# Peptides against a protein of PDB entry 5YCA: the designs that were tried, part 105

Target 1, 132 residues: chain A of PDB entry 5YCA
Amino acid sequence: RSLPAERNPLYKDDTLDHTPLIPKCRAQVIEFPDGPATFVRLKCTNPESKVPHFLMRMAKDSSISATSMFRSAFPKATQEEEDLEMRWIRDNLNPIEDKRVAGLWVPPADALALAKDYSMTPFINALLEASS

## One batch from the design tools (peptide; made by RFdiffusion4, then SolubleMPNN)

Design b2_p22_7_s1 (from b2_p22_7, 8 letters changed)
Fold by OpenDDE base, seed 3:
Structure b2_p22_7_s1 (fold): chain B 132 residues (1-132), chain A 22 residues (1-22)
Amino acid sequence: as target 1 above (132 residues)
Amino acid sequence: SAEREAAEENLKRILELFEKEE
């Protein structure tokens, strides 16, 4: 597969220690018609453009939004490029489509595989270890 | 679909809530 040409400079170093990012994560209860659900998020700001994106985890089953990862990693990607990557994820990983919140949600192991591809490993490790 | 649209609207709502709490 072909990933977008330009990557968020926030992710220039995939080898950084993730532990300082853990306390930056936040948990929040979101209300839905069928009941509340807790989400854990990490605000990731592009150091050049200053545009933020949120990485997202469902607290209950630790699923992570692959869509949020892609949009943060590749802020200049076209919709076609995103669709192509989401198709690859469907074909090669184990995503689910949540009825309540849009995007492809993947289990922790798949999230870490994507994190390696997107150079986001410290950020995903922190998101997974954060309390809910 | 209506369900897909609702899921997209929920995502927008959640992201706005996140920003307010940061």
Scores: peptide ipSAE 0.681, ipTM 0.936, DockQ to the pose 0.940
Fold by OpenDDE base, seed 1:
Structure b2_p22_7_s1 (fold): chain B 132 residues (1-132), chain A 22 residues (1-22)
Amino acid sequence: as target 1 above (132 residues)
Amino acid sequence: SAEREAAEENLKRILELFEKEE
């Protein structure tokens, strides 16, 4: 598959230690009509544009929003490029479409696979390791 | 669908809530 050409410079080094990012994660209970759910997020700010994106984990099953990863990693991606990647994820990984929150949510192993592709492994490791 | 639209609105709401706490 083809990923967008321009990547968020925040993710220029995939080998960095993830541990300093763990305390930057935050857990929050979100209210829904069918009951509350806890999410863990990590605010990731593009060091050049200063535009933030949140990486997101559902605490219950540790699913990570692949959509949030993609949007953070590729800030200039077109909708067509995103759609193409989401189709690839559907065809090659094990995503779920949560009825409450939009995006493709993938299990930890798939999230780490995507993280490698997007060069954001430290951030996903931190997000997965953070307490909920 | 209505469900997808609701899910998108929820995502928007959640992101706003996150930002308020950061």
Scores: peptide ipSAE 0.682, ipTM 0.936, DockQ to the pose 0.954
Fold by OpenDDE base, seed 5:
Structure b2_p22_7_s1 (fold): chain B 132 residues (1-132), chain A 22 residues (1-22)
Amino acid sequence: as target 1 above (132 residues)
Amino acid sequence: SAEREAAEENLKRILELFEKEE
């Protein structure tokens, strides 16, 4: 597959130690009509543009929003590029389309596979290890 | 669909809540 040409410079080094990122994660309870759910987030700011994006994890089953990963990694991607990647994820990984919150949510193993592709491994490791 | 639209609205709401907490 073909990923967008421009990647967030925040993710220039996939080999960084993830542990300093863990305390930057935050847990928050979100209310829904059918009950509350806890999400863990990590605010990731592009060091050049200063535009932030949140990486998102469902606390209960550790599912991570692949959509949030893609949008953070490729902030200048077109909708067509995103759609293409989401189709690839549907065809090659094990995503869930949650009825409450939009995006493709993938299990930890799939998230780490995507993280490697997007050069986001430290950030996804931190997000997975953070307390909820 | 209506369900997909609701899910999109929820995502927007959640992101706004995240920003308020940061």
Scores: peptide ipSAE 0.681, ipTM 0.936, DockQ to the pose 0.961
Fold by OpenDDE base, seed 4:
Structure b2_p22_7_s1 (fold): chain B 132 residues (1-132), chain A 22 residues (1-22)
Amino acid sequence: as target 1 above (132 residues)
Amino acid sequence: SAEREAAEENLKRILELFEKEE
């Protein structure tokens, strides 16, 4: 598959220690009509543009928003490029479309596979290990 | 669909709540 050419410089080094990122994660209870759900987030700011994006995990089953990962990794991607990647994820991984919150949500193993592709491994490890 | 639209609106709401709490 083809990923966007320009990647967020925040993710220039996939080998960094993830542990310093763990305390930067935050848990928040979100209210829905059918009841509350806890999400864990990590605010990731592009060091050049200063534009932030949130990485997102559903606390209960540790599902990660692949959509949030893509948008953070490739902030200049077109909608067409995003659609192509989401189709690839549907065809090759095990995503779930949550009825409450938009995006493709993937289990931890799939999230780590994507993290390798997007050079986000430290950030996804931190997000998965953070308390909720 | 209405369901998809609701999910998109919820995502927007959640992202706004995240930013508000940061």
Scores: peptide ipSAE 0.680, ipTM 0.935, DockQ to the pose 0.945

Design b2_p22_7_s2 (from b2_p22_7, 6 letters changed)
Fold by OpenDDE base, seed 1:
Structure b2_p22_7_s2 (fold): chain B 132 residues (1-132), chain A 22 residues (1-22)
Amino acid sequence: as target 1 above (132 residues)
Amino acid sequence: SAEEEAARENLRRILEQFEEAE
C-alpha cells in the first residue's frame, strides 16, 4: 500500500526511547450515555504546525485508535488516503468490531505494526505501557 | 445510521474531555 507523502515531523525518528513519553500519558474516565469507560491518552503536537492530536487507548481491551494514529502521522492526508488505509487495515489486520466509538480500533499487536509503518513506535509503546 | 452517529458523538465527547483536561 501507499501511505501519504508528508509525515508529521514529530515522528522523524522511530528509534527514540519511549520511556520519557510514559509519564506524559494520562488515564481518563469518560462518561457516555450508556456508562463510563476509561481511556489512556497521549497528546502529540506537530512541532512545526503546533497542531495537536491525541493518541488514545481503551483501557478495557487496550485497543488503540488507528484512525487517530493515521491523522497524527499524516496531517495533510486526504480523506481518500485515509479511507484507503483504513480499508487496508480491515483487510490485513484485526480491527475491533466494537462500534461504540468512531474510528478504527486495533489490538496492541496491530497498533505496533502500524506504528512501525507510521514511524510512531516510541509513542505507541509509551501509550501501551502507561497505567490505566 | 443512528449507531454511527452515536459513535461519532462519543468520539467528540472523548476529544472534548481530553482537551479540557490538558
Scores: peptide ipSAE 0.709, ipTM 0.941, DockQ to the pose 0.898
Fold by OpenDDE base, seed 5:
Structure b2_p22_7_s2 (fold): chain B 132 residues (1-132), chain A 22 residues (1-22)
Amino acid sequence: as target 1 above (132 residues)
Amino acid sequence: SAEEEAARENLRRILEQFEEAE
């Protein structure tokens, strides 16, 4: 597959220690029409554009939004590029079938595989280890 | 579909609340 050419400079080094990022994660209860659910979020700001994106994990099953990862990693990607990547994920990984929240949600192992591809391993490790 | 619309609305709700909490 072909990923977008421009990547968020925040993710220039995939080998950084993730532990300092853990305290930056925040757990938050979200009220939905059919009941509450807890999410863990990590605000990731592009150091050049100063535009933030949230990485997010469902606390209950540790599923992570691959869509949020992609949009954070590739802020200038086209919708077509995103659609292509999401189709690849569906075909090659194990996304959750739950349609409660939009986006493509993947289990921790798949999230880490994507993190390697997107050069954001420290951020996903932190998100997974953060308390909820 | 209505289900997809609800899912998009749920995501919007999440992101709004994330922003408000920051």
Scores: peptide ipSAE 0.709, ipTM 0.941, DockQ to the pose 0.904
Fold by OpenDDE base, seed 4:
Structure b2_p22_7_s2 (fold): chain B 132 residues (1-132), chain A 22 residues (1-22)
Amino acid sequence: as target 1 above (132 residues)
Amino acid sequence: SAEEEAARENLRRILEQFEEAE
């Protein structure tokens, strides 16, 4: 696969300690037409463009939005590049079949694999360890 | 599809509420 050339400078160092990011995560109950669900979010702001993106975890099964990870990691990616990566995830990982919320959601192990590829390991570790 | 539209709407709801809470 071919990942976008430019990555969010927020993720320049994949080796940072994730623990300071844990208290930055927030749990929130979202009311849907078919009932409530709890999500854990982490606001990630590109230090150069100042554009924020939210990383998202479903509290119930700890599924992570791979789509949100990709969009945060690669702010200049085209839709074609995103589609290519999402297809790769479907072919090589184990995304959740639930279509309740748009995007491609993956289990924790897959999220960490993607985090390594996107240089987001501290952020995904924090998101997974945060309380819900 | 209708299911996909509902899923997109759910995501929109999530993001709006995240932004409102921050």
Scores: peptide ipSAE 0.709, ipTM 0.941, DockQ to the pose 0.902
Fold by OpenDDE base, seed 3:
Formats: sequence, structure tokens, C-alpha cells
Structure b2_p22_7_s2 (fold): chain B 132 residues (1-132), chain A 22 residues (1-22)
Amino acid sequence: as target 1 above (132 residues)
Amino acid sequence: SAEEEAARENLRRILEQFEEAE
């Protein structure tokens, strides 16, 4: 597969220690029409454009939004590029079938695989280790 | 579909709440 050419400079170094990012994560209960659910979020700001994106984990099953990862990693990606990547994930990984919240949600192991591809390993490790 | 629209709305609510809490 082909990933977008330009990547968020926030993720220039995939080898950084993730532990300082853990306290940056926040747990939050969201009220939906059919009941509440807890999410863990990590605000990631592009150091050049200053545009933030939230990485997010569902507390109940630790699923992580691959869509949010992609959008944070590749801020100039086209919708077509995103669609192609999401299709690749469906074909090669094990995304969750729950459609309560939009986006493609993947289990922790898949999230870490994507994190390696997107150079986001420290951020995903922190998101997974944070309390909920 | 109605289900897809509901899912998009739920995501919007999540993101708005995240931004509000920061």
C-alpha cells in the first residue's frame, strides 16, 4: 500500500520513550442517547500548523480509532487516500464491527501495528497504558 | 443510512466534548 507523502512532524521520531505521554491522556465519560461510554483521549498538536487531533481509545474493550490515527499522522491526506488505507486495514487487520461511533476501530495489537507504520508508537503505547 | 448518521453524530459529540474539556 501507499501512504500519504507528508506526515505530521509530531511523529518524526518513533523511538521516543512513551511514559511522559501517559499523564497527558485523559479519561472522559460521554453521554449518548443509548447510554454512557468512557473514552481515553490524547491531544496531539502538529508543531508546525498548530492544528490538534485527538487520538482515542474506548475504555470498555481498549479499541483505538485507526481513522483518528491516520488523520493525525497525515494531515494533508485526501479522502481517497484515507479510504484506501481503511480498506487495507479491513483486508489485513481485524477491525471491530461495532458501528456505534464512526471511524474504523481496531484492537490494541492492530493499533500498535499501525502505529509502527505511521511512526506513532510512543503515542499509542501511552494511550493504551493510561487509566480509564 | 440512519445508523451511519447516528454513528457520525456520536463521533461529533465525542470530539466536541473532548475540545470542551481541554
Scores: peptide ipSAE 0.708, ipTM 0.941, DockQ to the pose 0.903

Design b2_p22_7_s3 (from b2_p22_7, 10 letters changed)
Fold by OpenDDE base, seed 1:
Structure b2_p22_7_s3 (fold): chain B 132 residues (1-132), chain A 22 residues (1-22)
Amino acid sequence: as target 1 above (132 residues)
Amino acid sequence: SAEEEAARANLARIEEAFAAAE
């Protein structure tokens, strides 16, 4: 598959130690119409644009928003490019079928696979290891 | 669909909550 050409410079080095990022993660209870659920977030700021984006994990099953990963990794991606990638994920990975929250949510192993593709491994490792 | 709308609303709720907490 083809990914967008320009990537968030925050993710220039996929080999960085993830441990310093763990304490940057925050657990938060979100109130939904059908009850509360806990999410873990990691604020990722594009060092050039200064635009923040949150990576997010559902605490209960550790699923991670692939959509959020993509949007953070590829700030100049078109909607078409996003749609194509999301289709690829549906076809090749194992996104969670629960439709409670929009976006494609993937299990940890898939998140790490995507992280490698997006050069986000340290960030996803931290997000997965953070307490909830 | 109604489910999709609810799902989008839930995502927005999460994102707003995250932003508010920072």
Scores: peptide ipSAE 0.717, ipTM 0.942, DockQ to the pose 0.890
Fold by OpenDDE base, seed 5:
Structure b2_p22_7_s3 (fold): chain B 132 residues (1-132), chain A 22 residues (1-22)
Amino acid sequence: as target 1 above (132 residues)
Amino acid sequence: SAEEEAARANLARIEEAFAAAE
């Protein structure tokens, strides 16, 4: 598959130690019509544009939003490029079937596979290791 | 669909809550 050419400069080095990012993660209870659910968030700011995106993990099953990962990694991606990547994920990985929250949510192992492709490994490791 | 609309609303709720808490 082909990923967008321009990547968020925040993710220039996939080999960085993730441990300093762990305390930057925050657990938060969100109130939904069907009841509360806890999420873990990590604010990721593009150092050039200064635009932030939140990486997010559901605390209960540790599923991570692949959609948010993609949007953070590729700030200039078109909707078509996003759709193509999401289709690839559906065809090649094991996204969660739960449709209660929009976006494509993947289990930890799949998130780490995507993190390698998007050069986000330290950030996803931190997000997964953070307490909820 | 109504289900998709509800799912989008839930995502928006999460994103707004994250932004408000920072």
Scores: peptide ipSAE 0.715, ipTM 0.942, DockQ to the pose 0.891
Fold by OpenDDE base, seed 3:
Structure b2_p22_7_s3 (fold): chain B 132 residues (1-132), chain A 22 residues (1-22)
Amino acid sequence: as target 1 above (132 residues)
Amino acid sequence: SAEEEAARANLARIEEAFAAAE
């Protein structure tokens, strides 16, 4: 597969210690038409553009939004590039089916695999270890 | 579809809630 050419400068070093990022995560209850659900969020700001993007985990099953990971990692990606990557994830990983929230949600192991490809390992480790 | 529309609305709700809480 072909990932976008330009990556968010925030993710220039995949070897950073993730522990300082854990306390930056926040648990939040969201009210939906069919009831509440808890999510864990991590605000990631592009140091160049100053535009923030939230990484997110469902508290119930620890699923992580691969779509949000991709959009944070590749700020100049086209819709075609995103569609291509989402198809790759469907074909090669194990995204969760029948989710009530849009985007492609993956289990922790798959999230870490994607994190390696996107150079986001510290951020995904922190998101997974944070309390809900 | 109706289900897809509902799923998109739920995502928007989450993102708005996150932004409001920061």
Scores: peptide ipSAE 0.716, ipTM 0.942, DockQ to the pose 0.820
Fold by OpenDDE base, seed 4:
Parts: C-alpha cells; sequence; structure tokens
Structure b2_p22_7_s3 (fold): chain B 132 residues (1-132), chain A 22 residues (1-22)
C-alpha cells in the first residue's frame, strides 16, 4: 500500500520513550443516547500547523480509532488516500465490527502495527497503558 | 444509512466532549 507522502512532524521519531506521554492521557465518560461509555484521549498537536488532534481509545475493549490515527499522522492526505488505507485495514487487520461510533476501530495489536507504519508507536503505547 | 448517521453523530459527540474538557 501507499501511505501519504507527508507526515505530521510530531511523529518524526518513532523510538521515543512513551512513558512521559502516559500522564498526558485523559479518561472521559461520554454520554450517548444509549448510555455512557468511557474513552481515553491523547491530545496531539502538529508543531507546524498548531492544529490539535485527539487519539482515541475505547476503555471497554481498548480498541483504538485507526481513522483518528491516520488523520493525525497525515494532515495533507486526500480522501482517496484515507479510503485506500481504511480498505487496506479492513482487508489485512481485524477492525472491530461495532458501528456505534464512526471510524475504523482496531484492537491494540493492530493499533500498534499501524503505529509502526505511521511512526506513532510512543503515542499509541501511552494511550494503551493509560488508566481509564 | 440511519445507522451510519447515528455513528457519525456519536463521533461528533466524542470530539466535542474532548475539546470541551481540554
Amino acid sequence: as target 1 above (132 residues)
Amino acid sequence: SAEEEAARANLARIEEAFAAAE
């Protein structure tokens, strides 16, 4: 597959220690029409554009939004590039079939695989290790 | 579909809640 050419400079180094990012994660209860659910978020700000983006983990099953990862990693990606990547994820990984929340949600192992591809390993490790 | 619309609304709810809490 072909990933977008330009990546968020926040993710220039995939080898950073993730532990300092753990305290930056926040657990939050979200009220939905069918009841509450807890999410863990990590605010990631592009150092060039100063635009923030939240990485998201569903506390109940630790699934992570691959769509959010992609959009954070590739700020200049086209819709076609996103669609291509999401299709690749469906074909090659194990996204959660639950459609309660939009986006493609993947289990922790898949999230870490994507994190390696997107150079986001420290951030995803922190998000997974944070308490909910 | 209606289900997709509901799912998009739920995502928007999450994103708004995150932004409001920061």
Scores: peptide ipSAE 0.716, ipTM 0.942, DockQ to the pose 0.890

Design b2_p22_7_s4 (from b2_p22_7, 8 letters changed)
Fold by OpenDDE base, seed 3:
Structure b2_p22_7_s4 (fold): chain B 132 residues (1-132), chain A 22 residues (1-22)
Amino acid sequence: as target 1 above (132 residues)
Amino acid sequence: SAMERAAEENLRRILKQFEEAE
């Protein structure tokens, strides 16, 4: 598949130790009509543009938003490029489409596979290990 | 669809709450 050419410089080094990122994660309870749900988030700021994006995990089943990963990794990507990647994920991984919150949510193993492709391994490891 | 629009609205709402909490 073809990923966008320009990647967030925050993710230039995929070999960094993830442990310092764990305490930067935050758990938050979100209210829905059918009841509350806990999300774990990690704020990731592009060091050049200073634009932040949140990586997101559902606490209950540890699913991670692949959409949030893509948007953080490729901030200049077009909607068409995002759609193509999301289709690839549907065809090659095991995503869940949550009725409450938009985006493709993938299990931890799939998230780590994407993290490798996007050079985000330390950030996804931290997000997965953070408490909820 | 209405469900898709609601899901997108929820995402926007959640992200706003995240920003306010950080």
Scores: peptide ipSAE 0.699, ipTM 0.938, DockQ to the pose 0.944
Fold by OpenDDE base, seed 5:
Structure b2_p22_7_s4 (fold): chain B 132 residues (1-132), chain A 22 residues (1-22)
Amino acid sequence: as target 1 above (132 residues)
Amino acid sequence: SAMERAAEENLRRILKQFEEAE
């Protein structure tokens, strides 16, 4: 597959220690018609554009929003590029489509595989280890 | 579908709440 050409400079080094990022994660309870659910979020700001994107984890099953990862890693990607990547994820990984919250949600192992592809490993490790 | 639209609306709502909390 072909990923977008421009990547968020925040993710220039995939080998950084993730532990300093853990305290930056925040748990937040979200209300839904059928009851509350806790999400863990990590605000990731592009150091050049100063535009933030949130990485998202469902606390209960540790599913990570692959869509949030893609949009953070490739903020200038077209909708067509996103659609292509989401189709690849459907074909090659084990995503779920949550009925409550849009996007493709992947289990931790798949999230880490994507993180390697997107150069986001420290951020996804932090998101997975953060308390809820 | 209506279900998909509701899920998109929820995502937008959640992201707004995240921004407000930061």
Scores: peptide ipSAE 0.699, ipTM 0.938, DockQ to the pose 0.965
Fold by OpenDDE base, seed 4:
Structure b2_p22_7_s4 (fold): chain B 132 residues (1-132), chain A 22 residues (1-22)
Amino acid sequence: as target 1 above (132 residues)
Amino acid sequence: SAMERAAEENLRRILKQFEEAE
């Protein structure tokens, strides 16, 4: 597959210690027609453009939005590039399409695989270890 | 579909709530 050429400079070093990022994560209860659900979020700001994106985890089953990861990692990606990557994820990983919230949600192991590809390992480790 | 549109709307709503809570 072909990933976008330009990556968010926030993710220039995939080997950084993730522990300082854990306290930056926040749990938030979201109301839905069928009841509340808790999400854990991590605000990730591009140090050059200063544009933020949220990484998102469902607290209950630790599913992570692959869509949020892609959009944070590749801020200049086209919709076509995103669609191509989402198709790859469907074909090669084990995503779930949540009926309530748009995007592809992947289990922790798949999220870490994507994190390696996107150079986001510290951020995904922190998101997975954060309390809810 | 209507379901997909609702899911997209929920995502937008959630992201807005995240921003407001920060």
Scores: peptide ipSAE 0.699, ipTM 0.938, DockQ to the pose 0.947
Fold by OpenDDE base, seed 1:
Structure b2_p22_7_s4 (fold): chain B 132 residues (1-132), chain A 22 residues (1-22)
Amino acid sequence: as target 1 above (132 residues)
Amino acid sequence: SAMERAAEENLRRILKQFEEAE
């Protein structure tokens, strides 16, 4: 598949140690009509544009928002490019469409596969290891 | 659908809460 040409410079090095990122993650309880749910978030700021994006994990099943990953990794991607990638994820991985929160949510193994493709491995490792 | 719109609204709400908490 073809990914967007321009990637967030925050992710220029996929080999960095992830451990310093773990304490930057935060757990937060979110209220829903059917009850509360805990999310783990990691604020990722583009060092050039200074625009932040949050990576998101559902604490209960450790699913990661692939949509949040894509939007953080490719800040200048078109909607068409995002749609194509989300379709690819549906066809090749095991995403879940949560009825409460928009986006494609993928299990940890799939998240790490995407992280490799997006050069986000340290960030996803940290997000997965953080306490909830 | 209505369900999809609600899910998108929830996402926006969550992101706002994240921002406020940081």
Scores: peptide ipSAE 0.700, ipTM 0.939, DockQ to the pose 0.947

Design b2_p22_8_s1 (from b2_p22_8 with T3S E8R L12E S13A P18E)
Fold by OpenDDE base, seed 4:
Structure b2_p22_8_s1 (fold): chain B 132 residues (1-132), chain A 22 residues (1-22)
Amino acid sequence: as target 1 above (132 residues)
Amino acid sequence: PLSPEELRMFEEAGTLPEEVLA
Protein backbone atom coordinates (compact mmCIF):
# COMPACT_ATOMS: atom_id res chain seq x y z
CA ARG B 1 0.00 0.00 0.00
CA SER B 2 0.95 3.64 -0.42
CA LEU B 3 0.55 6.00 2.51
CA PRO B 4 0.13 9.75 1.98
CA ALA B 5 3.31 11.69 1.32
CA GLU B 6 3.04 14.28 4.10
CA ARG B 7 2.86 13.25 7.76
CA ASN B 8 1.98 15.33 10.81
CA PRO B 9 5.30 16.63 12.23
CA LEU B 10 3.99 15.79 15.71
CA TYR B 11 4.98 12.20 14.92
CA LYS B 12 8.56 12.84 13.80
CA ASP B 13 10.07 10.54 16.47
CA ASP B 14 8.49 7.14 17.09
CA THR B 15 10.93 6.29 19.91
CA LEU B 16 9.91 8.94 22.46
CA ASP B 17 8.87 7.99 25.99
CA HIS B 18 5.08 7.69 26.07
CA THR B 19 4.59 8.07 29.83
CA PRO B 20 4.29 11.88 29.84
CA LEU B 21 1.30 11.55 27.50
CA ILE B 22 -0.69 9.26 29.79
CA PRO B 23 -2.04 12.00 32.10
CA LYS B 24 -3.06 14.03 29.06
CA CYS B 25 -5.69 11.46 28.12
CA ARG B 26 -9.30 12.06 29.16
CA ALA B 27 -12.19 9.65 29.68
CA GLN B 28 -15.70 10.49 28.54
CA VAL B 29 -18.96 8.59 29.01
CA ILE B 30 -21.29 8.59 26.03
CA GLU B 31 -24.91 7.46 26.27
CA PHE B 32 -26.07 5.08 23.57
CA PRO B 33 -29.45 3.42 23.08
CA ASP B 34 -28.13 0.20 24.60
CA GLY B 35 -26.45 1.97 27.53
CA PRO B 36 -23.42 4.05 28.43
CA ALA B 37 -19.95 3.48 27.01
CA THR B 38 -16.68 5.08 28.07
CA PHE B 39 -14.16 6.41 25.59
CA VAL B 40 -10.63 7.59 26.23
CA ARG B 41 -9.31 10.35 24.03
CA LEU B 42 -5.97 12.06 23.51
CA LYS B 43 -5.79 15.50 21.95
CA CYS B 44 -3.02 15.68 19.35
CA THR B 45 -2.16 19.07 17.88
CA ASN B 46 -0.10 19.53 14.73
CA PRO B 47 2.72 21.82 15.89
CA GLU B 48 2.86 23.63 12.55
CA SER B 49 -0.77 24.02 11.52
CA LYS B 50 -2.09 24.07 15.11
CA VAL B 51 -4.99 21.85 14.01
CA PRO B 52 -6.05 19.38 16.71
CA HIS B 53 -7.28 15.82 16.33
CA PHE B 54 -8.49 13.36 18.96
CA LEU B 55 -7.20 9.81 19.08
CA MET B 56 -9.94 7.58 20.49
CA ARG B 57 -10.10 4.31 22.41
CA MET B 58 -13.08 2.33 23.64
CA ALA B 59 -12.30 1.93 27.33
CA LYS B 60 -13.76 -1.54 27.78
CA ASP B 61 -11.98 -3.56 25.08
CA SER B 62 -9.30 -1.00 24.14
CA SER B 63 -10.38 -0.86 20.51
CA ILE B 64 -8.84 2.18 18.84
CA SER B 65 -10.18 4.22 15.96
CA ALA B 66 -7.91 3.65 12.98
CA THR B 67 -9.73 6.49 11.25
CA SER B 68 -8.69 8.92 13.98
CA MET B 69 -5.09 7.73 13.70
CA PHE B 70 -5.01 8.15 9.94
CA ARG B 71 -6.57 11.60 9.96
CA SER B 72 -4.18 12.80 12.64
CA ALA B 73 -1.12 11.33 10.95
CA PHE B 74 -1.94 12.47 7.42
CA PRO B 75 -3.64 15.88 7.53
CA LYS B 76 -3.45 16.42 3.77
CA ALA B 77 -4.63 12.97 2.72
CA THR B 78 -7.30 12.71 0.05
CA GLN B 79 -10.53 10.82 0.53
CA GLU B 80 -9.24 8.25 -1.95
CA GLU B 81 -6.08 7.72 0.10
CA GLU B 82 -8.13 7.27 3.27
CA ASP B 83 -10.47 4.82 1.57
CA LEU B 84 -7.52 2.85 0.25
CA GLU B 85 -5.95 2.59 3.69
CA MET B 86 -9.22 1.61 5.36
CA ARG B 87 -9.68 -1.13 2.77
CA TRP B 88 -6.14 -2.33 3.43
CA ILE B 89 -6.91 -2.47 7.16
CA ARG B 90 -10.07 -4.49 6.52
CA ASP B 91 -8.14 -6.92 4.32
CA ASN B 92 -5.01 -7.31 6.44
CA LEU B 93 -5.90 -6.60 10.08
CA ASN B 94 -8.76 -7.49 12.42
CA PRO B 95 -11.15 -4.53 12.60
CA ILE B 96 -14.06 -4.56 15.03
CA GLU B 97 -17.60 -4.12 13.82
CA ASP B 98 -19.57 -1.86 16.16
CA LYS B 99 -22.87 -0.52 14.89
CA ARG B 100 -22.94 2.18 17.58
CA VAL B 101 -20.09 4.17 16.05
CA ALA B 102 -18.79 5.13 12.64
CA GLY B 103 -15.18 4.80 11.49
CA LEU B 104 -12.93 1.78 11.50
CA TRP B 105 -11.87 0.43 14.90
CA VAL B 106 -9.10 -2.09 15.55
CA PRO B 107 -7.85 -4.08 18.55
CA PRO B 108 -4.74 -2.96 20.47
CA ALA B 109 -2.27 -5.16 18.61
CA ASP B 110 -3.48 -3.87 15.26
CA ALA B 111 -3.44 -0.30 16.53
CA LEU B 112 0.20 -0.71 17.50
CA ALA B 113 0.99 -2.13 14.08
CA LEU B 114 -0.61 0.92 12.48
CA ALA B 115 1.17 3.16 14.96
CA LYS B 116 4.49 1.82 13.74
CA ASP B 117 3.51 2.54 10.15
CA TYR B 118 2.29 6.05 11.06
CA SER B 119 5.12 6.77 13.54
CA MET B 120 2.59 7.18 16.39
CA THR B 121 3.78 4.49 18.82
CA PRO B 122 4.23 6.73 21.91
CA PHE B 123 0.76 8.21 21.47
CA ILE B 124 -0.98 4.88 21.04
CA ASN B 125 0.89 3.37 23.99
CA ALA B 126 -0.23 6.28 26.16
CA LEU B 127 -3.81 5.99 24.96
CA LEU B 128 -3.83 2.27 25.76
CA GLU B 129 -2.36 2.72 29.24
CA ALA B 130 -4.55 5.64 30.32
CA SER B 131 -7.20 5.03 32.98
CA SER B 132 -10.90 5.24 32.24
CA PRO A 1 -28.92 14.33 22.52
CA LEU A 2 -25.16 14.73 22.35
CA SER A 3 -23.49 17.88 23.57
CA PRO A 4 -21.48 19.98 21.13
CA GLU A 5 -18.30 18.77 22.82
CA GLU A 6 -19.30 15.13 22.40
CA LEU A 7 -20.17 15.69 18.76
CA ARG A 8 -16.85 17.40 18.08
CA MET A 9 -15.00 14.51 19.69
CA PHE A 10 -16.49 12.05 17.24
CA GLU A 11 -16.14 14.34 14.26
CA GLU A 12 -12.47 14.90 14.92
CA ALA A 13 -11.93 11.17 15.30
CA GLY A 14 -13.66 10.46 12.01
CA THR A 15 -16.48 8.61 13.72
CA LEU A 16 -19.99 9.36 14.95
CA PRO A 17 -22.41 7.55 17.23
CA GLU A 18 -25.26 5.67 15.62
CA GLU A 19 -27.86 8.07 16.98
CA VAL A 20 -26.23 10.93 15.10
CA LEU A 21 -26.04 8.99 11.86
CA ALA A 22 -29.71 7.88 12.10
Scores: peptide ipSAE 0.035, ipTM 0.665, DockQ to the pose 0.825
Fold by OpenDDE base, seed 2:
Parts: structure tokens; sequence; C-alpha cells
Structure b2_p22_8_s1 (fold): chain B 132 residues (1-132), chain A 22 residues (1-22)
């Protein structure tokens, strides 16, 4: 598949140690109509544009928002490019449906596969290891 | 349902308005 040409320079090195990022994650309990749910977030700021994006994990089942990953990784992507990638994920990976949140969410193994594609491995590892 | 951006905003505020819970 084709990914957007320009990637967030934050992710220029996929081989970095992820452990320093773990304490940067934050967990928060959010009340939904059907009860509370905990989310873990990692703030990722594009070092050039200074635009922040939050990578997001559902604490309980460790589902990761592929949408948040894509938007962080590809700051100049069009909506069409995002839609194409989300369709690819839907067709090739194992997305999980959650009626409470929008975007496409994937299990940890799929998130790590995407992380490799997007050069975000340290960040996703940290997000997955963070306490909730 | 909430988009990642919406969830971010409301988590920071500590509240989720009912109108965005769909």
Amino acid sequence: as target 1 above (132 residues)
Amino acid sequence: PLSPEELRMFEEAGTLPEEVLA
C-alpha cells in the first residue's frame, strides 16, 4: 500500500529506547453512559510544527487508536489518504469495534505492526506498557 | 461516538458532554 509521503519528524528513528516515554503517558478514567472506562494517552508533538497529537489506548483491552497513530505520523495527509489507510487496516488487520469512540482501533499486535510501518515503535511500546 | 480529538479535549476538561456521546 501507499502511505503519505511526508512523515512527522518526531518518528525519524524507530530504533529508540521506548522506556523513557513510559512515564510520559497519562491514564484517565472517563465516565460513559454504560460506566467508566480508562484511557491511556501519550502526547506526541511534532518538533517542527509544534502541533500535538495524542496517541490513545483503551486501558482494559489495550486497543490502540490507529486513527490517532495515522494522524500523528502523517501531518500533511489528506482525508482521502486517511480513509484509504483505514480501509486497508480494516481489510488486512483485526480492528475492534467500540461504539463509544470513533476512529479505527486495533489490538496490540496490530498496533505494533502499524507502528513499524509508521516508524512509531518506541511510542506504541511505551503506550502499551504504561500503567492504567 | 467521540473522535480521538474530541476524546482528547474532553479528557483534558475532565468531562464528556452528553451531546458528544453518540
Scores: peptide ipSAE 0.036, ipTM 0.667, DockQ to the pose 0.158
Fold by OpenDDE base, seed 1:
Structure b2_p22_8_s1 (fold): chain B 132 residues (1-132), chain A 22 residues (1-22)
Amino acid sequence: as target 1 above (132 residues)
Amino acid sequence: PLSPEELRMFEEAGTLPEEVLA
């Protein structure tokens, strides 16, 4: 597959310690028709453009929104590039089926695989370790 | 229904609850 050429400069170093990011995560309970669900989010701001994106985790099963990861990592990606990557994820990883939410969500191991590809491992590790 | 804050959270993340998009 071909990932977008330009990446968010926030993710310039994939080897940084993730622990300082853990307390920056926030949990939130959201009401759905079938009951409440807790999400954990991490605000990630592009240091150049100052545009924020929130990385998203379902607290209960630790599923991570691959869509949120992609949009944060590749701020100048086209819709076509996003669609292509989401298809790749669907075909090559193990996305979950959850009709309550849009976007493509993946289990922790797959999220970390994507994080390596997108150079955002510290952020995903922090998101996964944060309390809910 | 979602609060404005909840809605913004999902919008900024690039995903939304299905009930919002339906």
Scores: peptide ipSAE 0.043, ipTM 0.675, DockQ to the pose 0.754
Fold by OpenDDE base, seed 5:
Structure b2_p22_8_s1 (fold): chain B 132 residues (1-132), chain A 22 residues (1-22)
Amino acid sequence: as target 1 above (132 residues)
Amino acid sequence: PLSPEELRMFEEAGTLPEEVLA
């Protein structure tokens, strides 16, 4: 696969301590037709453009939105590049199908694999460790 | 239903609840 060439400068260092990011996460209860579900979100702001994106986790099973990760990591990516990456994830990882939400969601282990590829390891670790 | 702020959060994340997609 071919990832976009330009990455969000927020993720220039994949070795940073994730601990300070944990208290920045927030829980959110969303009502669905079949009942409520809790999500954990982490606001990630591009220090150069000041454009924010939210990384998303389903609190109960810790599924992570791969779509949110990609859009945060690659601010200048084309829709075609995103489609190619999502197809790669579907074919090579273990995405979870949930009709209640849009985007492609993956289990924690896959999220950490993507985090390594996108240089987002501290942020995904924090999102996974945050309380709900 | 989602507040305007909550809707923005999900749109930015590339994910939306079914109630918004319906």
Scores: peptide ipSAE 0.126, ipTM 0.747, DockQ to the pose 0.804

